Peptides against a protein of PDB entry 6DSZ. Designs and how they scored, part 247

Target 1, 361 residues: chain A of PDB entry 6DSZ
Amino acid sequence: NYVVTAQKPTAVNGCVTGHFTSAEDLNLLIAKNTRLEIYVVTAEGLRPVKEVGMYGKIAVMELFRPKGESKDLLFILTAKYNACILEYKQSGESIDIITRAHGNVQDRIGRPSETGIIGIIDPECRMIGLRLYDGLFKVIPLDRDNKELKAFNIRLEELHVIDVKFLYGCQAPTICFVYQDPQGRHVKTYEVSLREKEFNKGPWKQENVEAEASMVIAVPEPFGGAIIIGQESITYHNGDKYLAIAPPIIKQSTIVCHNRVDPNGSRYLLGDMEGRLFMLLLEKEEQMDGTVTLKDLRVELLGETSIAECLTYLDNGVVFVGSRLGDSQLVKLNVDSNEQGSYVVAMETFTNLGPIVDMCV

## One batch from the design tools (peptide; made by RFdiffusion4, then SolubleMPNN)

Design b2_p23_6_s4 (from b2_p23_6, 10 letters changed)
Fold by OpenDDE base, seed 2:
Structure b2_p23_6_s4 (fold): chain B 361 residues (1-361), chain A 23 residues (1-23)
Amino acid sequence: as target 1 above (361 residues)
Amino acid sequence: KEKEEKEKKYLEELVEALKKEAE
């Protein structure tokens, strides 16, 4: 019996950074199809801690910290709609990944969305939102004691949601989403009532955004609001302020991923389909009343990497570039450019042996 | 027209299904 050692997946399909192993540890979590790899970020690089097999391809992977938790919990949704909340527990040398809650969130009704599964978590950890099917928004309330993930659907009138996020600084959980209708693409907000299990009118909307608007970035306080990434433009809106830029440099290739660098949302990494790495900068203006407003948006080309499926800023200018199509990389962002004008230096490369074709035998 | 009719039909079916799940 040749135990064909099933080749470990090497293609990265998601990554997230947070404090999963402890409150003090900075972790990098990497999704490779059905596998979750957990690292501690150290001054010497990535230290492997644990590898976990999942019951399906990881479609959503998000860290969140409920009120009263000392460290982050991990939400995972698989492509087969198996949801779980995972906790890291260490007892001496024994490391366990504990399932705190689980559930299957598949519906018998609805059309699966063409843009795939979207999973988001409210910044205040009130709920998880899932866009699985056209015309539905699934809500999983985050209650402390539920071992079973209970979900309910809210009807979403907008059938063609492109991307959705929860906004920061909202009294009620508020989603911001890009959707497409016969007139084009638009941005809308809804408040989510857990009590009434319905949408209320959100604080703002923006009709007729760029036709290829594809990503929503929720911006934390003090700015608040959202960034909308298109093919040709980057826009900011928070209900009171609108700002748009159309830097020519982003027109060459579609931006496909992003990651927040600063906790205050002043900088974001952007990756495109050609492996170009950008920094998006939010310039602040402090008003006389002490309020902080967005003054301007700026994009800078940092350099070239592997084509990112996901990006995460770690620490000290180190970035993990998770790649599905190429080798994943650990890269250093420098203050000064090299002779070629690049601010990016590869520190480590992780060979991608290609997708494991699930040969259904 | 045909796309709009398909989307309208899908919405009607979805609303009816959601009502049946709420009963």
Scores: peptide ipSAE 0.408, ipTM 0.903, DockQ to the pose 0.009
Fold by OpenDDE base, seed 5:
Structure b2_p23_6_s4 (fold): chain B 361 residues (1-361), chain A 23 residues (1-23)
Amino acid sequence: as target 1 above (361 residues)
Amino acid sequence: KEKEEKEKKYLEELVEALKKEAE
């Protein structure tokens, strides 16, 4: 009996940072196909805590903290539409990952979207939103005592959603999304009524955005609104203010991932298809009344890394670069550039042995 | 035109299916 030690997956599909093991611990969670790896971020590097097998390929992995929870919970959706909310529990040396809630969110109706599964969580933890099928937006209400994830669909008139996020600072849960129609790509907002199970008109829209607009970033307060990333341009809109930049440096390769650095949304990491790492900066203007408005957007090239599938800022200028195509990296962002003009230094490299061809044995 | 017609048809079928699930 050759125990073929099935080679553990090494390609990273997703990564998130938060406080999953405790309120005090900073964790890095890494999705590698069907496997979840949990690390504690320490001054010495990444300490492994637990590995968990999932019931399928991880398609969505998001940390969230409902009101009254001391630590983050983990939402996972698999490619087979198995949803769960996970909690970390430690009792002495015993480490358990418990399922707080679960459900299958597959529909018998609808066409699976070509851009794949999108899962988002309302910043106020009122709901989870899922774009699984064209013309549908699935809502999972977040009720504390519900062990069964009950979902309902809302009709989305826009059939070709490119990306969607929940906005911050909204009285009702509000989505912002890029969609494509025969006229081009556009940005729209909808309020989600849990009571009526329908969309209401959102606060703003932006018609005729860049043809290659591919990502939405929800910006926290005090700025609010959203950033729209295209091939040639980066735009900001919050209903009252519009700002656009077209930095030549982003035209060279498509931005494919992003991660927020600062809790207030003043800085974001951007990764492109060539492994270039950028900082997007939101410059503030303080008004005499104490209101903060966006003054400008700026993009700075930091350096080169492995081609990121996902990025996550940890702490103290340390970034995890999750790569599907290459080696994942732990990198340090420096204030000063090296002799080559790079602000990026590789701290650790995690060898990628290639895609696990799912040998269905 | 053909794509738009296919999308319109898909949307109509989707709306009808959603109505039947609500009954």
Scores: peptide ipSAE 0.407, ipTM 0.902, DockQ to the pose 0.009
Fold by OpenDDE base, seed 1:
Structure b2_p23_6_s4 (fold): chain B 361 residues (1-361), chain A 23 residues (1-23)
Amino acid sequence: as target 1 above (361 residues)
Amino acid sequence: KEKEEKEKKYLEELVEALKKEAE
């Protein structure tokens, strides 16, 4: 019996930053297939706190803070449609990861979407949205006392959703999504009625976006709205304002991931398929009435990293680059460029031993 | 045409299934 010491998976397929262990701790959470790794971000680097085995490959991992919680909760969805909400609890040296709620959200109906599982959380923590199957949007209401994650489906007329997010600053939970039809790719919004279990008309739509529009970023207040990232263009829309840029530098490789740097949505990290790291900047204009509007969008090349599957800004210009194809990295963003024109310095590299082909024997 | 008909049929089947789950 060769006890193949099952090498721990090293390929990163998700990462998030927040306050999971306490209100004060800054945490990095890393998904590596079926494993969740929890770190505290310190001045000395990443301190490991806990590793958790999950009952399946992690497909969605999101931190959220319901109203009246002191720290973030963790939503996880596995590729086998097992959903849970996790809480970190420490009592002295004893560390427990508590399941506050769980459920299986698999449907017997529908075809799995080709673009995979999308899981999103309303910024006001009213619901979780799941795009699992074509023509369906699953809603999990977020009720404090419910240990069982009950879900319902809403019919989605748009069968080919590319990406979806909840918008900020909406009275009702509102989704914004890129979808494809025979005429091309489009952006649409819907309000989600929990009461009627249906979609209402959203505040805006944008028909005929870039043919390769692939990502939606929900922008916090005061800007609101969404950023749509394509192959050649980056567009902003909030219902009242539209702005598009087509910086030549992004045409060289497809942007595949993003992460918000500033809580107000003024800066985003972008990673492409060549491992280039960009900063997307939203320039504000303050109106005389105190309203903030988007003046301009800019993209700056920061440097090169491992090919990011996911990015997360930690603190003090430190970024975690989660890589599936290469080594994951901690990198420092500098204000000044080096002699090669790079603002990126690798601080630590985490060796990727390759895809553990889970040979299900 | 054939793709659109298949997608229409799929959507009709989903709508019928959703109605049965709501009863």
Scores: peptide ipSAE 0.414, ipTM 0.903, DockQ to the pose 0.009
Fold by OpenDDE base, seed 4:
Structure b2_p23_6_s4 (fold): chain B 361 residues (1-361), chain A 23 residues (1-23)
Amino acid sequence: as target 1 above (361 residues)
Amino acid sequence: KEKEEKEKKYLEELVEALKKEAE
């Protein structure tokens, strides 16, 4: 009996930051294939709290706080379509990860999307949305008392969704997505009716975006709307305001991940395929009526890191760079550049020993 | 044409399946 001690996964395929262990704790959660690692962010660094084995590769990992919860819950979807909502519970020294709800969201119909699984949560925690299959949008209503995650599908006429997010500040849950058709890539919005289990026309659309538009960022209030990241351009739209920039510096390598720095959506980290780290800045204009509008978009090169699969801003200019291809890092963002013009300093490096090929024999 | 026809057919199959799930 060769007990192959399976090496623990080291490649990061997801990371999120929030308040999972308590309302006061800042946590970093790291997905490494089937493994979830939970840390508390401290002034001294990352303190490990718990490791959790999942019954499959983590495909989606999102923190959310339903109304009346004191701390964040964790939504996980596996590559085998097992969904769960997890709660951290501590009683003295006893630490438990409680499954609040679970379900399998696999369909018997539909073609799995080539761009993989997308999972999103409504900012008001009304629903989870899943793009699993072409032409379908799966909705999981969020109900407090439901231990079984029930889902339903809505027909999505746009077969080739590239990315999708829920928008902020919408009366009804509203998705914004980039899709491709024979005419190019476009952005569209839909309202999701839980009652009728259908899409209604969303507040806006933008036809003929950049051909390589690949990511949607939902922007919180006061700006609202969405940022669309392309290969050559970054665009903002909220129904009333449109703004586009084409900074030459982003054309060199494809942006592959992003993370919000400021709660109000004024700054975002962007990572590209070369490990370059950027700051996207939203400049505000305060109107005489007290409304805040987007004045401008700006991109700044911060420096270089490992190639990020995921980024998450922690606190005090510390960023976790989750890498699948290289070593993951904690990096510090400085106000002043070093002699090389970099604002990025590596604080800690987490060795990636390569992908654990689970050879299912 | 062939791609569009395949996509149309796929979408029709999805619509029919969704109707059956709603019954």
Scores: peptide ipSAE 0.411, ipTM 0.902, DockQ to the pose 0.009

Design b2_p23_7_s1 (from b2_p23_7, 13 letters changed)
Fold by OpenDDE base, seed 4:
Structure b2_p23_7_s1 (fold): chain B 361 residues (1-361), chain A 23 residues (1-23)
Amino acid sequence: as target 1 above (361 residues)
Amino acid sequence: SAAEQRLQQELAKLEEEEKKKKA
């Protein structure tokens, strides 16, 4: 019996940064198909802490901190619709990943969305939202004492959702999404009523956005609102303020991933299909009343990396570039460009051995 | 829509600026 030691997956399909192991530790969590890798970010680099085998391909991986938790919890959804909330627990040298809650969120009815699984968490940790099926938005209420993840569906009139996020600073959980209809792509918001299990009208909408608008970034306070990324344009809207830019440099390749650099949402990393790394900057204007408004948007080309499936800013200008198609990288962002005009320096490269052919025997 | 008109106006300005840089 040749135990073909199945090669460990090397292609990255998700990454997230937060405080999972402790309140003080900065962690990098990497999803590689069915495998979760947990690192502590140190001044010396990435320290491996634990690897966890999941019961299926990781489709969603998000850190969140419910009220009264000292550290982040991890939400995972698999491609088989197994949901769990994981907690890191250390006792001396013993490291355990405990399941706080679990459930299967598969529906017996519904068409799986062609754009795949989207999972989002309300910034106030009131709920998890899932776009699994066309015309449905699944809600998992977050309850501390509930070991069973229960979900319900809300009907979504917009059948072709491209991307969705929860907005910040909303009294009720509010989603912002890009959708497509026969007239083009649009942005809409809905409030989510947990009580009534329905959508209420959201604070704003933006009809007829760019035809290739593909991503929503929820912007934290003080700006609030959302950034909409297209092929040719980047737009901001918060209900009161609208800004649009169309930097020619982004037109060359589709932006496919993003990550927030600053907690206040003043900077975002953007990665495109050519492995170009950009910084999106939100220029602030402070009003005389102390309100902060968005003045302008700017995009800067930082340099080139592996084609990012996911990006995460760690600390001190270090970025993890999770790649599915190429080698994943740790890169350093510099203030000054090199002789080639790049602000990006590769620190470490993680060889991608390609797709693990699951030899289904 | 008003949003579409704003976007189209901004795109048009950027195209004009790009043309001025190439001239």
Scores: peptide ipSAE 0.018, ipTM 0.403, DockQ to the pose 0.023
Fold by OpenDDE base, seed 2:
Structure b2_p23_7_s1 (fold): chain B 361 residues (1-361), chain A 23 residues (1-23)
Amino acid sequence: as target 1 above (361 residues)
Amino acid sequence: SAAEQRLQQELAKLEEEEKKKKA
């Protein structure tokens, strides 16, 4: 019996950074189909800590820190709608991944959305939001004492949601989403009432955004609001301020992933379908009253990488490029360009042997 | 729609402005 050691999956489906192992450790978590890989980010590179087999393909992976937690917890949703909240525990050399809460969030009735599973967490950790089915927004209230992930659905009038995020700095949990209707694509906001289990009118909307608007980025304070990324344009809106740019350089290939570089949302990495890496910069203007407003948006081409499925800024200009189609990379962002005009240098390459087709035996 | 046409005109204007900033 040749135990064909099932090759470990190498294609990256998602990545996230945070403080999962401890409050002090910077971690990189990588989803590779059914496998979660946990690394500590060090000055020497990525140190492997643990690999975890999941009960299905990872569809959502998000770190969050509830009030009174010393470190981040991990939310995972599988493609089979198994949800869990994981905690890292270390006792000496013994490492355990504890399930704090779990549940199946599958509905018996609903059309699975064409844009796939979206999972988001409120920045204040009040709830998890799930867009699984057209016309439904699933809410998982975050309660510390609840070992069972109980979810409820709120009906969305907007049947074709493209992307959705929770906004920062909102008194109530507020979603911002791009949706499509017969008139085009639009941005809308809703407040989520946990008490009434309904949507209330959000603070703002933007009708008739770019036809190919595909991503929402929630912007932290002091800016607040959201960035909407299209094929030809990048727009910012926070209810009071609107700004749009249409850099010709982004029109060449669709932006497919993003990652926040600065905690204050001043910079974002953008990756496109050609493996081009961009920096989106939010220029600040300080008002006379001490308020900080967005002055301008700028996009800079940094260089080329593998086609990113996900991007994660680590530290010191180091970026993890998680690739599904190509080799994942650890890259360094430089201040000065090389002879080719690239600010990107590959530090390490992680060979992608292709998607392990889980032969369901 | 008339709204899509306005948006496309604004995007085209923004693209021209961005081209001028790079020139």
Scores: peptide ipSAE 0.010, ipTM 0.379, DockQ to the pose 0.025
Fold by OpenDDE base, seed 1:
Parts: structure tokens; sequence; C-alpha cells
Structure b2_p23_7_s1 (fold): chain B 361 residues (1-361), chain A 23 residues (1-23)
């Protein structure tokens, strides 16, 4: 009897930062296949709080704070289409993870999208959006009293969605997505009607974006709009303003992940397939009327890390680099470069023992 | 946050230094 001591997964496939344990605690949540690890970020480093076994591989993990909640809730979707909303509760020394809502969102009919599962949450917490199947957008309304996550589908005419996000500052929940058709890649927006269970025309579209446009970043107010990241270009659009940059440095390797540093969307970390870490900066211009407009976009190389599957800014220039292929890292961003010209210093490294081959028993 | 402001100041310095290296 080889008791294969089921080695804990070490490959990171998702990470998020927020206030899950309390309103005051800064948490790092790490998805490692079927396991969720919860940490408190402290001045001394990461303090482990709890590990949670999930019923399947975590495919989506997002923190969100509904209006009137004191702390963030956690949405998880598994690769088996099990959805849940989790709450952390502490009662003295007793720690519990409460399922506020759950459901299975699998459809009997649909082609699973080749680019996998995309899960997004409306910034105003009105709904969760899911791209699970080609030509369908699944909506889970976020109602406080619903213990059962009910979903409905809206038909997308655009069959090949590359990435999708909810926009900020929209009266109705509005998605922005990159899609591919025979003519190339394009960006489109739709308003989501919960009442009619349909799409309405969104505020803007951009046809014929870069052929390798792969990621949408929703930008908070005051800028609003979205950033579209390609292989060669980074573009911004908000309906009124368009900006594009093509920094040569990003052409060397594909940007594969991003994380917002500033709550106002002034800066983003970008990670590429070579483990290069960049900062994307949104330069502000204050207009005489007090409106803030985007003046320019800039990309700066910070340094090298493990190849990021996910990035999350913690605090005080500390970044968690979640790696699937290499060791995950805590890195420090510094003001001054080291002797090699890097602004990145590894603080801690978490050994990746490789992919747990799910032995299909 | 105060930390965000520090990071903003840090990155603004990075920008100034890169501009100085290219000048």
Amino acid sequence: as target 1 above (361 residues)
Amino acid sequence: SAAEQRLQQELAKLEEEEKKKKA
C-alpha cells in the first residue's frame, strides 16, 4: 500500500488580494488547483490563516464587496462549473468559511470555449458574468437573499471571445470584450439588461484592433474605459478618448497577466511569458473643468521574476508572483535599481514541486 | 493609502531616472 501522501499542490493558478478575513486585514488568497490558501499580509510576511479544499480545480477566484458588506466576499467557480460565494467568519479562535450561496452553472448544451473559463464581477456587484461556452454569456444576478446561484444565458453573436471584463462607472452593467472574427480581432461593448435578459448596445466599439489583442483591463473612474493589451501594442479606449502605444520592449514576449496597483487605475503590473515584470502607467491630465483625462500611457521594465500565471500587488511595493511553471515569489519593488538595473528583489521564494499529475484514479 | 502614495513616489522616481538615462 503506497500511501501516496497526496502532496499539496504547489503550482499557483490564481491569486487575489483584498479584505476577506476582516475589513482591516489585507489578505492574499492563492488558488493551487483544488486548494485555496488564505494568508494575512503582515509586516513580517505572509501569515497562513486557513486552507480550504474545493470541490474541483479553481477556475475563477474573485473578491468582491457588495454594498453594505464590511469585508470582501469570495466568488469561486470550479472547472466542474460549481459556483460558490464564500464568507470568512471568525468567532473567537474558531474560523469558518461559510458558503453564502452555491450552484452548478453547467449547461447541457454548448461548446466549451477553447480559451477556457472567464469569470468577471460587475464593479457595482450587480452580477457575475461567465464566458463558459462559445456564443453564450452567462449571468448570475447578485441578490443578497439568494442562497442558490441561479444563472441565465444571453446569446452572444460574437462566438470567439478572447477576454471580457465589466466596465466601471456604467449606469447599467456593461461588458467590454475582445473577440475574433474572420476579419480580425475587435473590441465591443454591451450593456447587460437583467430585466430583459438581453444585451443592449454598449457605449463604444473598436473594430480592427491588434491581431494578437489578448487582454482587457477595465479602468476605474476617473478615467473609465478599458485597456487592451496585445503582443505589440497597448491601447486605451473610453468611448471619447483613444490612445495607443507600441513600446518595443513588450514585443519580445507575450504579456500574460496583469494586476492593478492603484485603486484609481493609475498603474498596473504586467507579466510576460519570460518572467519580465513591467509597470504600465496611466499619466493624468487635469482639465480646467476638473475632469481627469488620460494624457499618455507608459511601460517600464521593473525586472525579472518567475513566470507569472498571476500577479497581485499586496502593499508597500510587495508583489506576489504566482507561478505555475516556476517558484512563486514575494518580490519587493524598489525605487532604486540594483547593480543589474533591476527594481525587483526577491524576498521569499515558494518552491514549486511541479504540476501534480492528477492521477485519474 | 500611505503605501500607495509611497509606491507612486517610488515609481515616479523610477520614471525620472529612466528619463535621465535616456537624456
Scores: peptide ipSAE 0.014, ipTM 0.386, DockQ to the pose 0.079; fails the geometry check
Fold by OpenDDE base, seed 3:
Structure b2_p23_7_s1 (fold): chain B 361 residues (1-361), chain A 23 residues (1-23)
Amino acid sequence: as target 1 above (361 residues)
Amino acid sequence: SAAEQRLQQELAKLEEEEKKKKA
């Protein structure tokens, strides 16, 4: 009896860092197709804690901490539109992943968006937003007692949303999104009314952004607002302040992923299609009234890694590079460059045996 | 804005540099 040990997927399609196992533990969560891997980040490296099989390819994986939770919960959406909220529970040596809530969020009517599934969580944990279909924004209200994830749709006039995030520091849940129309790409904001189940006018918009604007990064307070990443430019807008840079170095390859380094949003990692790793820096200016404003944006080339599908900053300059096309890596960011001018040192490499094609035999 | 003008100038420089690399 050859126990065909089903080869575990090795290609990474998502990663997130947070406090999932406990309030104190720093975790790395890795999505590999239908598999979720949970690690504790230690000084010695990654300690495996649990693996979880999902009933479909993981399309969205986000950690969030509702008010009064001691640790993060995990939202997962599969490519088959199965949504769940997972909680880690440990009782002595027994480790359980508990489904707090679940639901199927598929619509019978709608065109699946060409840019795929987008899932976002409001920073204040009021709702989950989903862009699944053109012209629809799905909202899942977050309620502690609700075991069934119920969603409703709000109509978007903007049919071709490229990327969307919830903004920080908003009284009402507010989305910021890049969309395309016949005139080009634009940025718009909407407030989401849970009560009325509609969009209200958001705080700001920016028409005619870069034609290849592809990503929105919501910036935490004190800066607030959003960063828009294009092929040639990086822009910041918060309603009051607009800044833009066009560093020549980013034009060479498309930036495809990002991750926030600092909790205050002063630095972000950027990864491109060539495996180049950048740091985006937000330079602060402190005003006489104690308000912090964005003075400038800067991009620095850190070095080269595997082509990132996802990036996550762990701690102490350690970054996990989740790769679909190549080997995933733990890398160290150094303050000083090596002889080659790189600030990146590979610490560990995780062999990618390629995508497990689900051969439906 | 002054920032939009800077962006347009930077983008225009990048387009010129790309044209020079393709030439």
Scores: peptide ipSAE 0.020, ipTM 0.493, DockQ to the pose 0.020

